Peptides against a protein of PDB entry 4ASU. Designs and how they scored, part 6

Target 1, 270 residues: chain A of PDB entry 4ASU
Amino acid sequence: ATLKDITRRLKSIKNIQKITKSMKMVAAAKYARAERELKPARVYGVGSLALYEKADIKTPEDKKKHLIIGVSSDRGLCGAIHSSVAKQMKSEAANLAAAGKEVKIIGVGDKIRSILHRTHSDQFLVTFKEVGRRPPTFGDASVIALELLNSGYEFDEGSIIFNRFRSVISYKTEEKPIFSLDTISSAESMSIYDDIDADVLRNYQEYSLANIIYYSLKESTTSEQSARMTAMDNASKNASEMIDKLTLTFNRTRQAVITKELIEIISGAA
Target 2, 83 residues: chain B of PDB entry 4ASU
Amino acid sequence: FTFASPTQVFFNSANVRQVDVPTQTGAFGILAAHVPTLQVLRPGLVVVHAEDGTTSKYFVSSGSVTVNADSSVQLLAEEAVTL

## One batch from the design tools (peptide; made by RFdiffusion4, then SolubleMPNN)

Design b1_p8_5_s3 (from b1_p8_5, 3 letters changed)
Fold by OpenDDE base, seed 1:
Structure b1_p8_5_s3 (fold): chain B 270 residues (1-270), chain C 83 residues (1-83), chain A 8 residues (1-8)
Amino acid sequence: as target 1 above (270 residues)
Amino acid sequence: as target 2 above (83 residues)
Amino acid sequence: SELFEEAS
């Protein structure tokens, strides 16, 4: 490599390092906000899931329609955030198919579609884009819930898959159940609840779906921002190491060039 | 007893004496060992009676309230404010 | 691209 080539590469890497450092700071700011907003969202979301957990709602085996909702975002450069969700979606889809279930997929965030398009394109109902630019709101979740309910796909049960935030350095991909109105209304375990009007139950189910989606979005966002922060930090460190190595190479190459030039002068080969 | 909105937590697994909630069918009080029920909220007043006798009032929008067999209660409001 | 490879 010529001195010019090394210099060009050094300049490029230094510029990238500046960008990654900047992105780290942006991610850090977004993470701090996301983590703050996750605290109440988690209580709210877990509360929404409490009925389903305590009632132990079961779907009859003869029911075959299963919905998988994968939650991530449109934005890359966040490590394994998207691939982790996609991997679990694939696993779940395969297991359900093996059990003779019909599987449909909803992607929240364009990255899910990007990863699964080739293998699961026929199973996709809808993909929600423009996710991740702004912190998710309950309104956003409501839109997703409404779109799902209006899709015409009459699922019996489903799974929402998202990254649960553990710490700034850790997340875990998890699955939570979602149920159709029919499944909830027909569940034997729901018989203990007194005076459940069909209209009330419908409204509850719709609201619950929005709640769970909102919760998943908040968990996902926090996980994503933390992962991005880590990824950008790692990239910055890698860039630093590369700069050091290239600088050494530059110095060695420069010395070699000088030596060669001196030899050429002395030998008269110029 | 858990009472939360998407953005704020008012009670988290707390023990309370009574919670009055506004539902679409009317307001009712949830006491200890209330029978399991599920209702949706209408805009109105939530009153929480603590075991120590203190009373807190909240205005809520839409949402839900669930009373489970284990006497756990989840009050989830889309919007809620302390009065 | 090499910069974003997980530091093994």
Scores: peptide ipSAE 0.035, ipTM 0.915, DockQ to the pose 0.076
Fold by OpenDDE base, seed 5:
Structure b1_p8_5_s3 (fold): chain B 270 residues (1-270), chain C 83 residues (1-83), chain A 8 residues (1-8)
Amino acid sequence: as target 1 above (270 residues)
Amino acid sequence: as target 2 above (83 residues)
Amino acid sequence: SELFEEAS
């Protein structure tokens, strides 16, 4: 490599390092906000899931239609955030198919579609785009919930897959159940709940779905921002190491060029 | 007793004496050992009666309330404010 | 692309 080539590469890496450092700072700011907003969202979301846990709602085995909702975003450069969700979606879809279930998929965020389009295109009902540019709101979750309920796909049971935030350095891909109105209304365990009007139950289910989606979005966002911050930090460090190595190479190459030129001068003067 | 909105937590697994909630079928009081039920909130006043005798009032929009067999209660409002 | 590969 010529001195010119090394210099060009150095300049390129230095520019990338500036970008990654800037992105790290942006991710850090978004993470701090996301973490603050996650605290109440978690209580709210976990509260909504409490019924399903306490009532032990079971779907009859003869019911075959299953919905998988994968929650991620549109934005890359966040480590394994998207691939982790996609991997679990694939695993769940395969397990359900092996059990003779019909599986349909909803992707929240364009990255889910980009990963699964080739292998699971026929199973996709809808993909929600424009996720991750702004913090998710309850309104956003409500829109997704409404679209799901109006999709015309009469699922019996479903699962929502998302990254749960643990710490700034850790997340875990998790699955939570979603149930259709019919499944909830027909569940034997629901018999202990007194005189529930059908309209009330329908409205309740709509809120529950929106609540769970909102919760998953908040967990996903916090996990994503923390992962992006880490990814950008790692990229910046890697760039720094490359710059150091290339700088050494540049210095050695420069010395060699000078030496060669001196020899040529000495030999040509002869 | 858990009472939260998407953006704020008012009670988290707290012990309370009574919670009055506005539902579409009417306002009802949740006492100790209340029968399990599911209800949908209407805009109105939530009144929380603490064990120490203190009373807190909140205005809520829409949402849900769950009373479980284990006496746990989840009051989840889309929007809520302290009065 | 190498910059974003997890430091092996």
Scores: peptide ipSAE 0.032, ipTM 0.927, DockQ to the pose 0.073
Fold by OpenDDE base, seed 2:
Structure b1_p8_5_s3 (fold): chain B 270 residues (1-270), chain C 83 residues (1-83), chain A 8 residues (1-8)
Amino acid sequence: as target 1 above (270 residues)
Amino acid sequence: as target 2 above (83 residues)
Amino acid sequence: SELFEEAS
């Protein structure tokens, strides 16, 4: 490589490093906000899931329709955030199929579709796009919930798969259950709850779905921003190391060129 | 007793004496050892009676309330404000 | 692109 080539490469990497550093800062700011907003969202979401955990709602084996909702975003450069969700979705879909269940998929975020489209295109009901540009709101979750309920797909049970935030350096892909109104209404464990009007239960379930979706979005967003921050930091460090290596190469090459020129002058070979 | 909106937590696994909630079927009071039930909130006043005798009032929009067999209560409002 | 490869 000529000195010019090395210089060009150095310039390019330095520019990339500037971009990655900038992106890290942006991700850090978004992470800080997401983490703050996750605190109440977690209490809210976990509270909504409490019924399902305590009532031990079971879906009868004869019911075959299962819905998988994968939660991520449209944006890349965040490590394994999207692939982790997709992997869990694939695993769950395979397990359910092996159990004789019909599986349909909803993707929240375009990245889910991009990963699973080739292998699971026939199972997709809908993909929600334009996720991740702005922090998710309860309104956003409500829209998703309503669209799901109005999709015409009468599932018996579902699974929402998302990345739960643990720390700035750790997330875990998790699954939470979604139950249809019919499944909840028919569950034996629900018998301990006083006579609940059908309309009340329907409305309750609508809120529950929106609550769980909102919770998953907040967990996913926090995890994603944290992962992006880490990814950009790693990229910046890698760029720094590459700059150091190329600088050494540049210096060596420069010395070699000078030496060659001196030899040519001395030898009269020019 | 847990009382939260998507953006704010008012009570998190707290012990309270009584919670009065506005539901679509009418307002009711949740006491200790209340029978398990599910209700949907209507816009109105929530009154929390703490064990120390302190009473707090809140205005809520819509949402849900769950009373479980283990006496845990989840009050989840879309919007809530302290009064 | 190489910069974004997860350090093994």
Scores: peptide ipSAE 0.034, ipTM 0.925, DockQ to the pose 0.076
Fold by OpenDDE base, seed 3:
Structure b1_p8_5_s3 (fold): chain B 270 residues (1-270), chain C 83 residues (1-83), chain A 8 residues (1-8)
Amino acid sequence: as target 1 above (270 residues)
Amino acid sequence: as target 2 above (83 residues)
Amino acid sequence: SELFEEAS
């Protein structure tokens, strides 16, 4: 490589390093906020899921329609955040298909579609875009919930797949169940609940879905920002190492060029 | 007893004596060993009666309340404020 | 970009 080439590459990497450092700071700020907002959201979301756990809602085996909701975002450069969700979605879809279930997919965030569109395009119902630019609100979750309920797909059971935040250095892709109104209303375990008005149950289910989606978004966001912060830090370190290596190469190359020029002068070779 | 909004937690797995909630079908008090039920909240007053006799009042918008067979209660309001 | 690849 010529000195010019090395210099150009050095400049490029230095610029990238500046960008990655900036992105790290932005991610750190977003992470701090997300983590703070996740605390109540987790209590809220887990509280919403409590019914399904306590009532032990079961979907009859003869019910075949299953919905998979993958939760991520539109933004990249966050490590394996999107691929982890997609991987679990694929696995779940395959398992369900093997069990004779019909599987439909909803993507929250464009990255899910980006990863799965080629192999699972026929299974996609809808993809929600413009996710991840701003912290998710309950309103956002409600919109998604309403869209799902109005999609016309009469699923019996579903799975929401998202990254659960563990720590600044750790997340885990998790799955939580979602159930249709019909599944809940017909569940034998629900018989212990006193005469629940159908309208009440419908409204309850709408809130439940919104709550779960909101929770998943908050977990996902926190995980994503943390992962992005880590990714940007790693990129910055890698850039630093590359700069050091290229600088050494530059110095060696420069010396070689000088030596060559001196030899040419001494030898009279023009 | 868990009482939370998306942005704030008021009670987390707490033991309380009674919780009065405003529901679409009417206000009712949740006491110990209340029958399992599901309700949706209407805008109104939530009153939490602690075991020590302390009473706390909250205004809630919409949401849900779940009373489970194990006597656990989840009160989840879209918006809630301490009064 | 090699920069974003996990340092093997």
Scores: peptide ipSAE 0.035, ipTM 0.926, DockQ to the pose 0.073

Design b1_p8_5_s4 (from b1_p8_5 with E1K I3L)
Fold by OpenDDE base, seed 3:
Structure b1_p8_5_s4 (fold): chain B 270 residues (1-270), chain C 83 residues (1-83), chain A 8 residues (1-8)
Amino acid sequence: as target 1 above (270 residues)
Amino acid sequence: as target 2 above (83 residues)
Amino acid sequence: KELFEEAA
């Protein structure tokens, strides 16, 4: 490599390092907010899931339609955030297919579609884009829930797959169940719930779905920002190491050039 | 008893004496060992009666309330404010 | 790009 090439590469890496440092700071700020907003969202979301756990809602084995909702975002540079969700979605889809279930997929965030489009394009119902630009709101979740309910796909059971936040250095891809109105209304375990009006139950399910989606978005966002912060920190460190290595190479190359020039001068003077 | 909005938690697995909730089908009081039910909230007043005799009032928008067989209650409002 | 991939 010429001195010019090394210099150009050094400049490029230094610029990248500036970008990664900036992105780290932005991710850190977003993470701090997301973590704060996750605390109530987790209570809220877990509260919504309590019915399914306490009522032991089960989908009959003869029911074949399963919906997988993968929750991620549109934004990259966050480590394995998207690939982890996609991997879990693939695994779940394969398991369900092996069990003779019909599987359809919804992607929340464009990255899910980008990863799964080639292999699972026929299973995709819809992909929600413009995810991750701003913190998710309950309104956003409600829109997603409504669109899902209006999609015309009559699923019996679903799985929402998202990254649950554990700590600044850890997330875990998890799955939570989603049940259709028909599945809930027909569940034997629901018989203990007193004379639930059909309209009430429908509205309840709309809220439940929105609540779960909202919760998943908050978990995903917190996980994503944390992972991005870590990824940007690692990238900044890697850039620093590369700068150091290239600087050494530059110095060695410079010395070699000088030596060569001196030899040429001496040889030409002879 | 859990009472939360997407942005705020008011009660988290707390023991309370009674919760009065405004539902689309009418207001009702949730007492100990209330029959399991699912309801949807209408805008209105939530009143929480604590075991110590204190009463707290909240205004809620929409949402859901779940009373389970184990007497656990999840009151989940889209918006809620302390009065 | 390589820096990001290695950091991931």
Scores: peptide ipSAE 0.019, ipTM 0.915, DockQ to the pose 0.101
Fold by OpenDDE base, seed 1:
Structure b1_p8_5_s4 (fold): chain B 270 residues (1-270), chain C 83 residues (1-83), chain A 8 residues (1-8)
Amino acid sequence: as target 1 above (270 residues)
Amino acid sequence: as target 2 above (83 residues)
Amino acid sequence: KELFEEAA
């Protein structure tokens, strides 16, 4: 490589390093906010799931329609955040299909669609885009819930798959159940609750769905920002190492060029 | 007793004496060992009576309240403010 | 591209 080539490459990598450092700082700020906002959201979301756990709602085996909601975002450069969710979705879809279930998929964030398009395009009901530019709100979750409920797909049960935040260095892909109104209404375990008006139960289920989606979005966002911060830090370190190596190569090459020029001068060939 | 909105937690697994909630079917008080029930909230006043005798008031928008067989209560409001 | 792939 010529000195010019090395210099050009050095300049390029240094510019990339500046970008990755900047992105790291942005991700760090977003992570700090997301982590703070996740605390109440987790209490809220776990509270919403409590009924389903306490009532031990079970779907009859003869029910075949299953909905998978994968939660991620539109934004890349966050390590394995999207692929982890997609992997779990694939596994769940395969298991359900093997059990004779009909599977439909909703993607929250464009990255899910990008990963699963080739293999599962026929199973997608809808993909929600413009996820991850701003922190998710309860309004966003409500829109998703409403669109799902109005989709016309009459699922019996479903799975929402998302990355649960554990720490700045760790997330875990998890699944939470969602149930249709009919499944909840027909559950034997619900009999212990006093005569619940059908309209009340419908409203409750709709609200619960929005709550669970909101919770999943908050977990996903926090995990994503943390992972992005880590990815950008790693990229910046890798760039630094490359800069060091190229700088050494540059210095050696420069010395060789100087030596060659001196020899040419001494030999009279120049 | 858990009382939260998407953005704020007011009570997290706390023991309380009584919670008065505004539901679509009417306002009712949740006491210890209340029968299991599930209701949706209407906009209105929530009153929490703590074991120490203190009373806290909240205005809530829409939401839900669940009383389980194990006496656990989840009060979830879309929006809630302390009064 | 290589910088990001190695970081993943």
Scores: peptide ipSAE 0.018, ipTM 0.913, DockQ to the pose 0.095
Fold by OpenDDE base, seed 5:
Structure b1_p8_5_s4 (fold): chain B 270 residues (1-270), chain C 83 residues (1-83), chain A 8 residues (1-8)
Amino acid sequence: as target 1 above (270 residues)
Amino acid sequence: as target 2 above (83 residues)
Amino acid sequence: KELFEEAA
């Protein structure tokens, strides 16, 4: 490589390093906010899931329609955040298909569609875009819930797949159940709940779905921002190492050029 | 007893004496060993009676309340404020 | 691209 080539490459990597450092700081700020907002959201979301755990709602095996909701975002540069969700979605879809279930998929965030479009295009009902630019709100979750309920797909049960935040260095892809109104209404375990009007149960289910989606979005966002912060830090370190290596190469090449020029001067003067 | 909104937690697995909730079917008090029920909240006042006799009042917009067989209660409001 | 792939 010529000195000019090395210099150009150095300049490029230095610019990338500046960008990655800036992105790290932005991700750090978003992470701090997301983590703070996740605390109440987790209590709220886990509270909504408590019924399903305590009532032990079971879907009859003869029910065949299963919905998978994958929760991620539109934004890249966050390590394995999207691929982890997509991987679990694929695994779940394959397992359900092997069990003779009909599987449909909803993607929250464009990255899910981007990963699964080639292999699962026929299973997609809808993809929600414009996820991840701003922190998710309960309103956003309500819109998704409403769209799902109005989609016309009469699922019996479903799974929402998202990254649960553990720490700044750890997330885990998790699955939580989603039940249709019919499944909840027909569940034998629900008989212990006294005098539930059908309208009340419908409204309750709508809130439950919105709550779970909201929770999943908050977990996903926190995990994503943390992962992005880590990815940008790693990229910045890698860039630093490359800069150091290229700088050494530049210095050696420069010395070699000078030496060659000196030899040419001495040889040409002869 | 858990009482939360999407943005704030008021009670998290706390022991309380009684919770009065505004529901679409009417206001009712949740006492110890209340029968399991699911209700939807209407805009109104939530009153939490602590074991020490302290009462706290909240305004809620909408949401759900769950009373489980194990006497656990989840009060989940879309919006809630302390009064 | 390589920097991000190596960081992943």
Scores: peptide ipSAE 0.018, ipTM 0.918, DockQ to the pose 0.096
Fold by OpenDDE base, seed 4:
Structure b1_p8_5_s4 (fold): chain B 270 residues (1-270), chain C 83 residues (1-83), chain A 8 residues (1-8)
Amino acid sequence: as target 1 above (270 residues)
Amino acid sequence: as target 2 above (83 residues)
Amino acid sequence: KELFEEAA
């Protein structure tokens, strides 16, 4: 490589390093906010799921319609955040299909669709875009919930798949159940609950759906920002190492050029 | 007893004496060993009676309340403020 | 691209 080539490459990598450092800082700020907002959201979301755990709601085997909601975002450069969700979605879809279930998919965030479009395009009901630019709100979750409920797809059971935040360096892809109103209303385990008005139960279910979506979004966002921060840190370190290597190469090449020029002068071959 | 909004936690697995909740079907008090029920909140006043005799008041906009067979309660409000 | 692939 010529000195010019090395210099150009150095400049390019230095610029990339600046970008990755900047992105790391942005991700760090977003992570800090997301983590703070996740604390109450987790209590809220886990509280919403408590019914399903305590009532041990089971979907009858004869019910065939299953909905998978994958939660991620539109934005890349966050390690395995999207691929982990997609992998779990694929696994779940395959297992359900093997069990004779009809599977439909909702993607929260465009990245899910981008990954699964080739293999699962026919199973997608809807993809929600514009996820990840701003922190998710309960309003956003409500919109998603409403859209799902209005989609006309009468699922019996569903799975929401998202990355649960563990720490700044760790997340885990998890699945939580979603049940249809009919499934809840017909569940034998629900018989212990006092006579609930149908409208009340419907409204309750709407809140439950919004709640779990909100929870999943908050977990996903926190996981994503932490993963992005880590990815950008790693990229910045890799760039630093490349800069060091190229700098050494530049110095060696420069010395070689000088030596060659001196030899040409001395030999009169110039 | 858990009482939270999406943005704030008021009670997390706490023991309380009684919780008065405004529901669409009417206000009711949740005491120990209350029958399991699911309700939807209407805008109104939540009153939490602590075991020490203290009473806390909250205004809620909407949401849900769950009373489980194990006497656990989840009060999940879309919006809630301390009064 | 290489920087991100190696970081993944």
Scores: peptide ipSAE 0.018, ipTM 0.918, DockQ to the pose 0.092

